# Designs tried in a protein design run: peptides against a protein of PDB entry 5EG6. Part 83

Target 1, 151 residues: chain A of PDB entry 5EG6
Amino acid sequence: RLRSQTVSTRYLHVEGGNFHASSQQWGAFYIHLLDDDESEGEEFTVRDGYIHYGQTVKLVCSVTGMALPRLIIRKVDKQTALLDADDPVSQLHKCAFYLKDTERMYLCLSQERIIQFQATPCPKEQNKEMINDGASWTIISTDKAEYTFYE

## One batch from the design tools (peptide; made by RFdiffusion4, then SolubleMPNN)

Design b1_p24_5_s1 (from b1_p24_5, 10 letters changed)
Fold by OpenDDE base, seed 1:
Structure b1_p24_5_s1 (fold): chain B 151 residues (1-151), chain A 24 residues (1-24)
Amino acid sequence: as target 1 above (151 residues)
Amino acid sequence: MKKKVNLKKLKEELEEEKKKKEEE
């Protein structure tokens, strides 16, 4: 299970005050659980507890303090994001970061750049959205293993 | 090879888009 804590995520790191992507690097971030009704802002209240899929989270760079917009962490099954999964987030299992209040936009690594990837609806499976591999992320807790590299 | 991306700018763009949608 994943709690609000410092985690490492593949390919995402901060350099020069900006978020960057690298196919060969890991970045260290705080992942913070938020209330579902938490508004967007630089200041936010962190909720304690285990993070579940479908919940709102903030990714904050452990170095610079920069934060991404509110994200909904979603479970990934093959190449689909599950919209209704609500079990505890499993570390080392693939997940997707939906940009909250967007039209199916997910954080995606494409050609070593971070982009917003628009997921495709699954016509026959309303609880799924089709994503690409670049939108699938792996999270590990830094208290378990540290694989952060900064240039 | 690293590709640099400014996600902060992306955040700002998203916020601007949200604002536009709220105004419509």
Scores: peptide ipSAE 0.022, ipTM 0.482, DockQ to the pose 0.023; fails the geometry check
Fold by OpenDDE base, seed 4:
Structure b1_p24_5_s1 (fold): chain B 151 residues (1-151), chain A 24 residues (1-24)
Amino acid sequence: as target 1 above (151 residues)
Amino acid sequence: MKKKVNLKKLKEELEEEKKKKEEE
């Protein structure tokens, strides 16, 4: 299970659907849990506890200290993001990062850039959205000592 | 201890491994 921690960060701006920083600058992240009602900003209050799918998180670059916009971490099944999953985040499962308050925009790695990718609604499954491979992520903790793994 | 999560590098590594397996 992933836990949050308190850090200071600078907001990473999005221009033309792209983030200013290239993916090469994002070697590792700090993941922070936020309250669902937390507003967007360069400064934010981190919530303690285990991160669950469906919750709001901030990703902070470990190198630059810059943060991405607020994200909702969602569970991934094949090439679909699950909208209603709420179990604890597991490193054994793929995840997607929905950009909060957007029209189905997800954090996506395209070539060497981090971009926004618009998911397509699943016609027969309202609780799922179709994403591409670039929007599917695998989380690996670099500090295993502070995490309990969820099977 | 700072909690770090690797996303990009792991994704790239997985894609490379997948590509290698497809070429074998």
Scores: peptide ipSAE 0.025, ipTM 0.415, DockQ to the pose 0.025
Fold by OpenDDE base, seed 5:
Structure b1_p24_5_s1 (fold): chain B 151 residues (1-151), chain A 24 residues (1-24)
Amino acid sequence: as target 1 above (151 residues)
Amino acid sequence: MKKKVNLKKLKEELEEEKKKKEEE
């Protein structure tokens, strides 16, 4: 009983591993849950429901309306992204945003700019990838009435 | 359904926390 909603926004392109938008422009985001088979585009169908780690999401800047490419939200443990975590996203836990269909590229904040950071595979743990601190994010909901993260 | 999340402020807070730990 999920309802789908089409959302249109301007696609944020990446140049030289950097996003055109900086963190200064992105104070708050809309997180849109997508289906796993949703294609990339400026227009996308949004799913209802609670966001779980491992799911595909779109981040849209609440100010500019610009959107990042499709991301997979992943749970972070220390300095590693967990590839197989699927529990509900919690504000108590750090997360990472994997750029879908890339070679371990993650959304990263560096010197007030949003860039891509390539994670390193964990040799001993195939279900983990090593990320830097810049690729680790904490999420705080700005409006619990719209969406409540698990606490 | 749209969910609003603030990432900027949170990241800044984490960076400040990291700096504090490095100074200890």
Scores: peptide ipSAE 0.019, ipTM 0.433, DockQ to the pose 0.072
Fold by OpenDDE base, seed 2:
Structure b1_p24_5_s1 (fold): chain B 151 residues (1-151), chain A 24 residues (1-24)
Amino acid sequence: as target 1 above (151 residues)
Amino acid sequence: MKKKVNLKKLKEELEEEKKKKEEE
């Protein structure tokens, strides 16, 4: 199970004090659980506990402290994001990061850039949205020294 | 090839989307 902690993900790293995308390097981030009603901002209150799919989280660079906007972490099944999954987050499964309060926008790696990708509704399955591979992320709980590499 | 990610642009795009949604 995943708690608010330091994690590593592929394709994100820090160089020169800013977020960079690379297919060859790993970055370390803090993933923080927030309350569902937490407002957007640089200052936020972290909630302790196990993270479940469907909950609101913040990704914070472990080096610079820079943070992305509020995200909802969602479970991925094949090439779809599950909208109603609420079980504890498994580090063995891929996940998607929905940009909170957007029209189906997800964090996506495209040509070594981080962009917003708009998911397509599944006509036959209202509880799923179609995403691309770039919007599917792997998270690994680790320490900074072992899995974070910067130039 | 490494590319720099501009988080300010990402945040600005998010805010613009919110405005569009409110206007619809």
Scores: peptide ipSAE 0.024, ipTM 0.498, DockQ to the pose 0.022; fails the geometry check

Design b1_p24_5_s2 (from b1_p24_5, 12 letters changed)
Fold by OpenDDE base, seed 3:
Structure b1_p24_5_s2 (fold): chain B 151 residues (1-151), chain A 24 residues (1-24)
Amino acid sequence: as target 1 above (151 residues)
Amino acid sequence: MSYKVNLKKLKKELEEKKKKEELE
């Protein structure tokens, strides 16, 4: 059995029509703000304004156009997702992507695979859900854009 | 509004291997 541990950097990437995590390649994605009542589909209407935690978003690969299901972007505090945070999304903070209309399923990295991880209710704190490190993401900008996340 | 971003994560690879071995 292994006695030590190492840490590697992984990036969300699309290859061969699938989402995966790569240590060598990174994907550029558009995060589109949607209305809360927007239905699931390949076609959607992008809403104006800054993205806030708790809002519905669509994550789309800038190269392939491949998209994940509708997500709710949530603020992360250590290993918990905050359910009631509504401040502007910041690149300074980790975030989690809740798959909308699921039972606490979050976008998660397991080894090199992208999976859904079910969060557990947080004892004593109903406004939090316990996630693993695999479900916590850091957003970094690729290029200067007209609109940026709150800093 | 739309933002162009990368998503990054740190992963403890050897720790995951240990857990896998424990399950086998």
Scores: peptide ipSAE 0.396, ipTM 0.723, DockQ to the pose 0.084; fails the geometry check
Fold by OpenDDE base, seed 4:
Structure b1_p24_5_s2 (fold): chain B 151 residues (1-151), chain A 24 residues (1-24)
Amino acid sequence: as target 1 above (151 residues)
Amino acid sequence: MSYKVNLKKLKKELEEKKKKEELE
């Protein structure tokens, strides 16, 4: 065991057809705003408007095109995900990615791998779910991207 | 609307090692 705590930086990255955490390479991902009733699939329609907490998003690697399942981006307070926060997503603020239509599963870093972590209900606050530190992410870039579709 | 983003995580090595050892 380590006798002292060490903190290192990891970035979400896609390599070899898998999502993983890298200490050196940071993947660029598109976060697409979806309609709440958008179905799961490789093809999806991007919704107009700024992304707010609580909305459905699709996370897609800008290089490989690999995508995670539909996510709900949620605001994080310490080690809790807020279920009812709906303010605009802010850069550098911690967030969590709930996998839509799951039992409180969140995108999580465990060891060197990206996994799903099941949050536990907050005993005293129904509008919060307890997540571990691995399920908390920081958005370090929020460049706006717009798409135009042609017939 | 879409955003091009990078996602960062601070990893606590000590905690991760402890968890690994507890799960093994």
Scores: peptide ipSAE 0.278, ipTM 0.632, DockQ to the pose 0.083
Fold by OpenDDE base, seed 5:
Structure b1_p24_5_s2 (fold): chain B 151 residues (1-151), chain A 24 residues (1-24)
Amino acid sequence: as target 1 above (151 residues)
Amino acid sequence: MSYKVNLKKLKKELEEKKKKEELE
């Protein structure tokens, strides 16, 4: 279970006013849960509660305060993003960050750069979109917490 | 409870914090 809190993700960090990725660095970000109807802006309202897949979040660099656009955190199953998953976010599973109000664009790591990757619809499964490995992220809470692990 | 985040203010605060740390 994940709440609005500080998290760390491998590779992603901010340097020189831009988002970068490096295998040698871990970036610290605060993940903020937003309402689904929250507008984009330099000011936003954060709600309490456990973050669920499908909800809107804001990632803010803990060091610089730089933020990414509003994202929808989605559950990942192998190389697909699940569109209808709504269970609580698990730190044990990879997730994808859909850029809200885009045509299937996801945050993606490519050659140590953060880019947007367009997911491909799954013809046979309307509730899934195909993503690459670079668009699948692992997040780790930096707060002290107890975790339940599942195989 | 809910709270508001102002990124402009936050960035300024963090910049000031960084300057302070560099002086220490």
Scores: peptide ipSAE 0.368, ipTM 0.794, DockQ to the pose 0.567
Fold by OpenDDE base, seed 1:
Structure b1_p24_5_s2 (fold): chain B 151 residues (1-151), chain A 24 residues (1-24)
Amino acid sequence: as target 1 above (151 residues)
Amino acid sequence: MSYKVNLKKLKKELEEKKKKEELE
């Protein structure tokens, strides 16, 4: 289970005032759980509780304080983002970061750069969107805690 | 308990921390 806490993810880090990707580096971030109705801004309210897929989060660089736009953390099944998954976030699963209020734009690694990747709708599966491998992320909690893993 | 994050203040604090560490 994941709560608002410090996490680490490979490939994503801050350099030169921008978010960058590196196949050789791990970035440390604080993930903040937000209310669904929380607006974008330089100030936000963090709520308690375990983070579930489908919830809104803020990723803030632990070193610089730089933040990404509000994201919806979504569960990944192979190369698809699940739109209706709402179970607790599992560190055993890859996740996707949907840029909130966009048209299927996801945080994506491409050639050591962070870009927005537009997912492709799944006509036959409305609860899924096709993403590429670069839009699938693994996060690891850096906090000292006991974890429950889900499949 | 919920809490508020102010990114502007945070960035400033982290920058100051960085400067302090660089001087040590």
Scores: peptide ipSAE 0.380, ipTM 0.809, DockQ to the pose 0.536

Design b1_p24_5_s3 (from b1_p24_5, 10 letters changed)
Fold by OpenDDE base, seed 3:
Structure b1_p24_5_s3 (fold): chain B 151 residues (1-151), chain A 24 residues (1-24)
Amino acid sequence: as target 1 above (151 residues)
Amino acid sequence: MKKKINLKELKKKLEEEKKKKEEE
Protein backbone atom coordinates (compact mmCIF):
# COMPACT_ATOMS: atom_id res chain seq x y z
CA ARG B 1 0.00 0.00 0.00
CA LEU B 2 1.12 3.53 -0.81
CA ARG B 3 0.92 6.60 1.41
CA SER B 4 1.94 10.21 0.86
CA GLN B 5 5.70 9.72 0.62
CA THR B 6 8.80 9.96 -1.55
CA VAL B 7 8.52 7.68 -4.59
CA SER B 8 10.28 7.08 -7.89
CA THR B 9 8.31 7.35 -11.12
CA ARG B 10 9.82 5.58 -14.10
CA TYR B 11 11.05 7.78 -16.97
CA LEU B 12 10.59 11.02 -15.02
CA HIS B 13 13.52 12.81 -13.36
CA VAL B 14 14.89 16.26 -12.48
CA GLU B 15 17.95 17.95 -13.97
CA GLY B 16 18.95 21.59 -13.71
CA GLY B 17 15.83 22.50 -11.77
CA ASN B 18 13.44 21.21 -14.46
CA PHE B 19 11.40 18.08 -15.12
CA HIS B 20 12.97 15.78 -17.71
CA ALA B 21 11.91 12.58 -19.41
CA SER B 22 14.22 9.59 -19.86
CA SER B 23 13.63 5.97 -20.83
CA GLN B 24 16.43 4.84 -18.50
CA GLN B 25 15.98 6.92 -15.35
CA TRP B 26 13.72 7.14 -12.33
CA GLY B 27 13.03 10.47 -10.67
CA ALA B 28 12.27 10.96 -7.00
CA PHE B 29 8.97 12.68 -6.23
CA TYR B 30 6.62 13.21 -3.36
CA ILE B 31 3.20 11.75 -4.05
CA HIS B 32 0.59 13.58 -2.00
CA LEU B 33 -2.99 12.51 -1.39
CA LEU B 34 -5.56 15.29 -1.80
CA ASP B 35 -9.24 15.61 -1.06
CA ASP B 36 -11.49 14.97 -4.04
CA ASP B 37 -12.77 18.55 -3.85
CA GLU B 38 -9.33 20.17 -3.54
CA SER B 39 -8.91 23.01 -6.05
CA GLU B 40 -5.94 23.43 -8.36
CA GLY B 41 -3.13 25.64 -7.08
CA GLU B 42 0.50 25.93 -6.04
CA GLU B 43 -0.57 25.57 -2.42
CA PHE B 44 -2.64 22.55 -1.40
CA THR B 45 -3.67 20.59 1.68
CA VAL B 46 -2.28 17.08 1.99
CA ARG B 47 -4.60 14.37 3.30
CA ASP B 48 -3.41 11.58 5.59
CA GLY B 49 -3.97 7.92 4.84
CA TYR B 50 -3.32 5.24 2.27
CA ILE B 51 -3.71 6.20 -1.38
CA HIS B 52 -6.47 4.33 -3.24
CA TYR B 53 -7.12 4.11 -6.95
CA GLY B 54 -9.51 6.81 -8.07
CA GLN B 55 -8.18 9.38 -5.60
CA THR B 56 -6.62 12.75 -6.43
CA VAL B 57 -2.85 13.11 -6.02
CA LYS B 58 -0.05 15.64 -6.55
CA LEU B 59 3.42 14.76 -7.84
CA VAL B 60 6.02 17.12 -6.38
CA CYS B 61 9.71 17.07 -7.26
CA SER B 62 11.73 16.13 -4.17
CA VAL B 63 14.54 18.49 -5.21
CA THR B 64 12.91 21.63 -6.63
CA GLY B 65 9.40 21.44 -5.19
CA MET B 66 7.81 21.86 -8.62
CA ALA B 67 4.42 20.13 -8.96
CA LEU B 68 2.32 18.74 -11.78
CA PRO B 69 -1.40 19.53 -12.05
CA ARG B 70 -3.83 17.41 -10.04
CA LEU B 71 -3.94 13.78 -11.13
CA ILE B 72 -6.28 10.87 -10.51
CA ILE B 73 -4.31 7.67 -10.05
CA ARG B 74 -6.01 4.73 -11.79
CA LYS B 75 -5.38 1.01 -11.85
CA VAL B 76 -4.13 -0.47 -15.13
CA ASP B 77 -5.28 -3.81 -16.53
CA LYS B 78 -3.22 -4.66 -19.63
CA GLN B 79 -3.98 -1.84 -22.11
CA THR B 80 -6.84 -0.32 -20.13
CA ALA B 81 -7.27 2.09 -17.25
CA LEU B 82 -9.94 1.04 -14.76
CA LEU B 83 -12.40 3.80 -13.88
CA ASP B 84 -14.09 2.16 -10.90
CA ALA B 85 -11.15 0.55 -9.07
CA ASP B 86 -10.90 1.89 -5.50
CA ASP B 87 -8.60 -0.56 -3.71
CA PRO B 88 -5.29 0.59 -2.18
CA VAL B 89 -2.55 1.42 -4.68
CA SER B 90 -0.06 -1.42 -5.06
CA GLN B 91 3.59 -0.54 -5.55
CA LEU B 92 5.29 -1.98 -8.65
CA HIS B 93 1.89 -2.52 -10.29
CA LYS B 94 1.23 -0.45 -13.40
CA CYS B 95 -0.90 2.63 -12.94
CA ALA B 96 -2.12 5.56 -15.02
CA PHE B 97 -2.32 9.26 -14.18
CA TYR B 98 -5.48 10.90 -15.43
CA LEU B 99 -5.30 14.70 -15.74
CA LYS B 100 -8.17 15.75 -13.53
CA ASP B 101 -11.11 17.51 -15.23
CA THR B 102 -9.95 16.68 -18.77
CA GLU B 103 -11.50 14.64 -21.57
CA ARG B 104 -9.76 11.33 -20.81
CA MET B 105 -6.25 12.83 -20.93
CA TYR B 106 -3.44 10.80 -19.33
CA LEU B 107 0.25 11.46 -18.66
CA CYS B 108 2.19 9.69 -21.39
CA LEU B 109 5.83 9.18 -22.37
CA SER B 110 6.34 9.51 -26.14
CA GLN B 111 9.74 9.79 -27.80
CA GLU B 112 11.39 10.96 -24.57
CA ARG B 113 8.73 13.63 -24.00
CA ILE B 114 5.89 13.85 -21.54
CA ILE B 115 2.62 14.49 -23.37
CA GLN B 116 -1.09 14.16 -22.78
CA PHE B 117 -2.61 11.07 -24.39
CA GLN B 118 -6.37 10.86 -24.92
CA ALA B 119 -7.77 7.49 -23.91
CA THR B 120 -10.43 5.80 -26.04
CA PRO B 121 -13.69 4.63 -24.46
CA CYS B 122 -14.36 0.89 -24.30
CA PRO B 123 -17.83 0.36 -25.80
CA LYS B 124 -18.37 -3.07 -24.24
CA GLU B 125 -16.77 -2.20 -20.91
CA GLN B 126 -17.98 1.12 -19.52
CA ASN B 127 -15.64 0.88 -16.54
CA LYS B 128 -12.52 0.90 -18.75
CA GLU B 129 -10.63 3.27 -21.06
CA MET B 130 -8.01 2.16 -23.57
CA ILE B 131 -4.52 3.60 -23.07
CA ASN B 132 -1.12 2.92 -24.65
CA ASP B 133 2.02 1.57 -22.99
CA GLY B 134 3.46 5.08 -22.70
CA ALA B 135 0.61 6.00 -20.36
CA SER B 136 1.42 3.11 -17.99
CA TRP B 137 3.66 3.99 -15.04
CA THR B 138 5.38 2.13 -12.22
CA ILE B 139 5.82 3.51 -8.70
CA ILE B 140 8.34 2.43 -6.06
CA SER B 141 9.19 3.92 -2.69
CA THR B 142 12.70 5.33 -2.46
CA ASP B 143 14.97 7.67 -0.52
CA LYS B 144 17.25 8.14 -3.51
CA ALA B 145 17.15 11.39 -5.47
CA GLU B 146 17.84 9.56 -8.73
CA TYR B 147 17.87 5.93 -9.84
CA THR B 148 19.09 4.48 -13.14
CA PHE B 149 16.77 1.80 -14.50
CA TYR B 150 17.68 -0.76 -17.18
CA GLU B 151 15.26 -3.24 -18.67
CA MET A 1 18.01 11.64 -25.00
CA LYS A 2 16.81 13.63 -22.01
CA LYS A 3 13.94 16.01 -22.74
CA LYS A 4 12.78 18.99 -20.75
CA ILE A 5 9.16 18.98 -19.63
CA ASN A 6 7.27 22.25 -19.86
CA LEU A 7 4.90 22.19 -16.90
CA LYS A 8 3.52 25.60 -17.77
CA GLU A 9 2.38 24.26 -21.12
CA LEU A 10 0.51 21.42 -19.42
CA LYS A 11 -1.27 23.86 -17.14
CA LYS A 12 -2.12 26.10 -20.06
CA LYS A 13 -3.66 23.21 -21.99
CA LEU A 14 -5.79 22.30 -19.01
CA GLU A 15 -7.03 25.86 -18.68
CA GLU A 16 -7.82 26.07 -22.39
CA GLU A 17 -9.83 22.86 -22.23
CA LYS A 18 -11.86 24.16 -19.32
CA LYS A 19 -12.54 27.39 -21.17
CA LYS A 20 -13.65 25.48 -24.26
CA LYS A 21 -16.07 23.37 -22.23
CA GLU A 22 -17.55 26.44 -20.61
CA GLU A 23 -18.12 28.06 -24.00
CA GLU A 24 -19.96 25.04 -25.41
Scores: peptide ipSAE 0.024, ipTM 0.513, DockQ to the pose 0.022
Fold by OpenDDE base, seed 2:
Structure b1_p24_5_s3 (fold): chain B 151 residues (1-151), chain A 24 residues (1-24)
Amino acid sequence: as target 1 above (151 residues)
Amino acid sequence: MKKKINLKELKKKLEEEKKKKEEE
């Protein structure tokens, strides 16, 4: 289970005041759980509790303090993002980060750059959206009680 | 308890910490 805490993810990092991607680097971020009605801004309120799929989160770089826009963390099944999953986030599963209040835009890695990728709807499955591999992320908790990552 | 985060202040703090480490 994941709580508001420091996490690491492959590829995503901050360099020169901007978000960048590198196949050789792991970025350290703090993931904050927000209320669903929390507004976008330079100031936000964090709530306690375990993070569930479908909830709104804020990713903040632990080194620079740079932040991404509000995201909805979604469960990934193969090459699809699940829209209705609400179980606790598992660090063992890939996840997708939907940019809140967009038209199916997801955080995506493409050619060592961070971009927004527009998911395509699944015609036969309304609860799923098709994403590419670059939009699937692995989160590793840096909490010593849970897991320690060594490169 | 709910915690309020101010990103501007955080960035400033982290920059100051970086400078201190570089002077070390």
Scores: peptide ipSAE 0.336, ipTM 0.785, DockQ to the pose 0.620
Fold by OpenDDE base, seed 1:
Formats: C-alpha cells, structure tokens, sequence
Structure b1_p24_5_s3 (fold): chain B 151 residues (1-151), chain A 24 residues (1-24)
C-alpha cells in the first residue's frame, strides 16, 4: 500500500528544469495525496492515508522540487486504464497518471520525452480507456517500509 | 494532520542545499 511518500520510477526524471524520460535513469519523487477538490497551484494541502486508485496526487521531484500537474492515479490492466478502480495502490502493478481536468490525457514516455498521451475510449467498456505502454508506470516506494507480503 | 506544501519554498530550500553540497 502506498502513502504520501517518496517513490522512484523508471524513466521519469528532471533535467534542465524539465521533466525528461530516460530508459537508463530513475527519478525520485514524492507522491502527495490531495483532496479531490484541491485546486492546482504552487501551494497545496496534503492528506494522510493510503493512496487509492482514482485519487488525486501530486508528484514532486525530490531533487529539484519541480512538480507535475495534479494527477489521478489509475489502475492499469494490460493496456487499459481502469476508471472506476478504487482499491489501494499496489507497487506490484503498473499505474497510469491521468492529468486531471483533461480529455483523457495521460503521462506518457515517448522517445525519452514526457508527453501527454490521449487515451482512447473503450466502446464496449465504459470503465476503461486504452493507453499505450509508455503511459504505464511502475512505482517503487523508497521508504524502507516492512513489506508485508500478502500470501 | 494535513500538511501544506509550498513548492516555491521547497525549490528554494533544495537549491540552497545543493549549493552547500557543491561548496563542500
């Protein structure tokens, strides 16, 4: 389970004042849980508790302090983002970062750059959006938390 | 407790810390 904490992800890092993606670099970020009604800004209030899919988060670079826009963390099933998943975020599963208040825009890695990828609606499944592999992220907690392996 | 984060202040702090490390 993920709380507001420092996390590391592949590919995403900050260089030269911009977010970049590199297959060879890991970025360290602090993920902050926000209220659903929290507005975008240079100042924000962080909530305590476990992060669940569907919640609003703020990613802040632990080195530079640069932040991405507010994101909704969504569960990924293969090449689809689940819109209605609300279970606790699992570090073992890929996730997608929906840019809040956009038309299905997700953070995506493309040719070592971070771009916004527009997901395609699933006609047969309203609770899913099709994303590409570049929009699927693996996050690892950097907190030496006692991993309770759920058998 | 809810914590308020100010990104401007954070960036400043981190930059200062970076400078200190480079001067050592």
Amino acid sequence: as target 1 above (151 residues)
Amino acid sequence: MKKKINLKELKKKLEEEKKKKEEE
Scores: peptide ipSAE 0.325, ipTM 0.781, DockQ to the pose 0.524
Fold by OpenDDE base, seed 4:
Structure b1_p24_5_s3 (fold): chain B 151 residues (1-151), chain A 24 residues (1-24)
Amino acid sequence: as target 1 above (151 residues)
Amino acid sequence: MKKKINLKELKKKLEEEKKKKEEE
């Protein structure tokens, strides 16, 4: 399960005021859960709770504070993004980041660059969109939690 | 509970922290 927290992903990082990709670097971001009706802007309201596929998130660079546009985190099945999955996000499972309010545009790594990749509809499976491997991301929590146990 | 975040202020804060670290 994933909640609003600091995460890292391979390749994606911020450099020189822009988002870049590097095979040698892991970017550290804070992932914020937003309401579905939250507008785009430099100010946003974060909600508590576990992040589920299909929900709107905001990725903010933990170093620079630079943010990507609002994203919808989607579950990946092979080379497809699932449009109707709503179970809790698994950190061990690949996900796709749909650019909210776009025509099937996803964050994609291509030749060490971050681009927007347009997914292709799946005619036979309306609940899926075809993506490429570059649009499939793995996220890992970097948060450390301390627990105290009581009798 | 909801938290409001201002990215502009955050960026400013992080930049200031960076400068502070460079001065130390």
Scores: peptide ipSAE 0.281, ipTM 0.763, DockQ to the pose 0.548

Design b1_p24_5_s4 (from b1_p24_5, 11 letters changed)
Fold by OpenDDE base, seed 2:
Structure b1_p24_5_s4 (fold): chain B 151 residues (1-151), chain A 24 residues (1-24)
Amino acid sequence: as target 1 above (151 residues)
Amino acid sequence: MKYKVNLKELKEKLEKEKEEKLKE
């Protein structure tokens, strides 16, 4: 199970103080679990516990402290993101990061760049959205120290 | 726990990307 902690994410890393994408390098990020009703902002309250699919998270770079907008972590089945999965997140399985309150936008790697990819609805299955391989991410835990923010 | 995070640069990049996609 995945807890709110520092993890490594394939294809996402920091270079020159900015987010970059690479097929060869891994980035270390702190995944923070949020309440479902948490508002967007530079300041946010983190809840403790195990992360489940469908929950809201903040992804923070452990090096620079840069953070993405609120994301919903979703389970991946082949080329689709599952909308209703709610079991604990497994570090052995691929996942997708839905940008919260968008029209099916997902964090995606494309041509060594980090972009937003709009998923296509599945006509036959309302609980799934079609994504590409670049929108499927692998997460593994790390032993890196917790990032501390300073003003 | 409560954290303060630098979100400005990423927000700007994401917004620009959205605008470019909408204009295409």
Scores: peptide ipSAE 0.021, ipTM 0.494, DockQ to the pose 0.177
Fold by OpenDDE base, seed 3:
Structure b1_p24_5_s4 (fold): chain B 151 residues (1-151), chain A 24 residues (1-24)
Amino acid sequence: as target 1 above (151 residues)
Amino acid sequence: MKYKVNLKELKEKLEKEKEEKLKE
């Protein structure tokens, strides 16, 4: 299970005060669990406990302290984000970061740049949204061994 | 819909949009 701690996010790093992406670099971040009703801001209250899919989180650079807007971490099944999954987040399993209060916008890696990608609704499956491979992320604890992943 | 902005710019854009909506 994943909880508020320092983690490594694949392809995400900070350089020159901005977030950048690299296919060969891992960025070290604090992932913080927030309450579902927590407002956006530079200061936020961290909630204790294990992180579950569907919950609101903050990614904070461990070096610069730069933080992203509030995200909802969602479970990934093949090329879809699950909207109603609520089980504990498992490390090494692919996940998606939904930008909270947007129109299906997800953090996405494209040509070594970080963009927001709009997911497509699944007409026959209301509990799923279609994402691309660039919107699938892997999170591992920094105290764990590094793994090589096949994409 | 795709946005080719860095995450800092995205944050600033989202903050500005929220401020504009609150003024309307």
Scores: peptide ipSAE 0.022, ipTM 0.462, DockQ to the pose 0.023
Fold by OpenDDE base, seed 1:
Structure b1_p24_5_s4 (fold): chain B 151 residues (1-151), chain A 24 residues (1-24)
Amino acid sequence: as target 1 above (151 residues)
Amino acid sequence: MKYKVNLKELKEKLEKEKEEKLKE
C-alpha cells in the first residue's frame, strides 16, 4: 500500500496535451493523497492514509518539487484502465494516472516526454478504457525499489 | 512508511523485460 507525504510543490502546467517538463528531467516522485473535492492549484491539502484506486492524487517530482495536475490513480488490467476499482494500490501492480476532469486523458511516457494520452472507450465494457503501454506504470516504494532495481 | 516512485526507471525496466521475454 502507498501512503501520502507532505512536500513542497510547484504546479506543472499542461499545454497542448503535453506537460511542460520532460520526463528526462524527472526522477523519483512523491505521491500524495488528496480529498476528492480538492481544487486544482499549487497549494493543496494532503490527506493521510493509504491510497486506493479511484482516489485523487498529486505526483510531485522529488528533485524539482514540481507537481502534475490532479490525477486519479486507476488500476490497470492488461491494456485497460479500470474505472471502478477501489482497492488499495498495490506495489508492482500496473496503474494508470487519469488527469482529473479531462476526456479520458492519461499520463503517458513517450520518447522521454510526459504527455497526455487519450484512452479509448471500451464499448462492451463501460468500466474500462483502453490505454497504451506508455500510460501503464508501476509503483514501488523506496525500500522495494532498492531491492528490485539491483536484483 | 514513506514512498518514492521513479516512474521513468520502472517503465524502462519493464520494457527491457518485455523485450527479453519476446526474444526467448
Scores: peptide ipSAE 0.025, ipTM 0.441, DockQ to the pose 0.028
Fold by OpenDDE base, seed 5:
Structure b1_p24_5_s4 (fold): chain B 151 residues (1-151), chain A 24 residues (1-24)
Amino acid sequence: as target 1 above (151 residues)
Amino acid sequence: MKYKVNLKELKEKLEKEKEEKLKE
């Protein structure tokens, strides 16, 4: 189980005050659980608890303090984001970061850039959205005290 | 706990990207 903690994520790092992407580099971020009703802003209140898929989170660079807009962390199955998964987030699974209040926009690595990728609805599976490999992220906990292995 | 972060630059970039995509 993953709690609000410092994590490392593939492809994402901060350089020169901006978020950048790399296929080889890992960036360290605080992942903060928010209330579903938390508004967008530079100031926010972190909710305590284990992070589950479908919940709202903030990614904050551990070095610069720069944060992304509110994200919904979603479970990934192959090349699809699951919309209704709510089990605990695990480093054993890839995840996708949906930009909250957008039209299916996900954080995506493309040509070493962080972009928004618009997922395509799955016609036969309403609980899934098709994403590309660049929109699949890996999270590794860097804080053992706030991480419990989940298989 | 309450946190304060800088979102200005990133938000501007994201909004710009969104606008560009809408034009395509």
Scores: peptide ipSAE 0.020, ipTM 0.489, DockQ to the pose 0.188

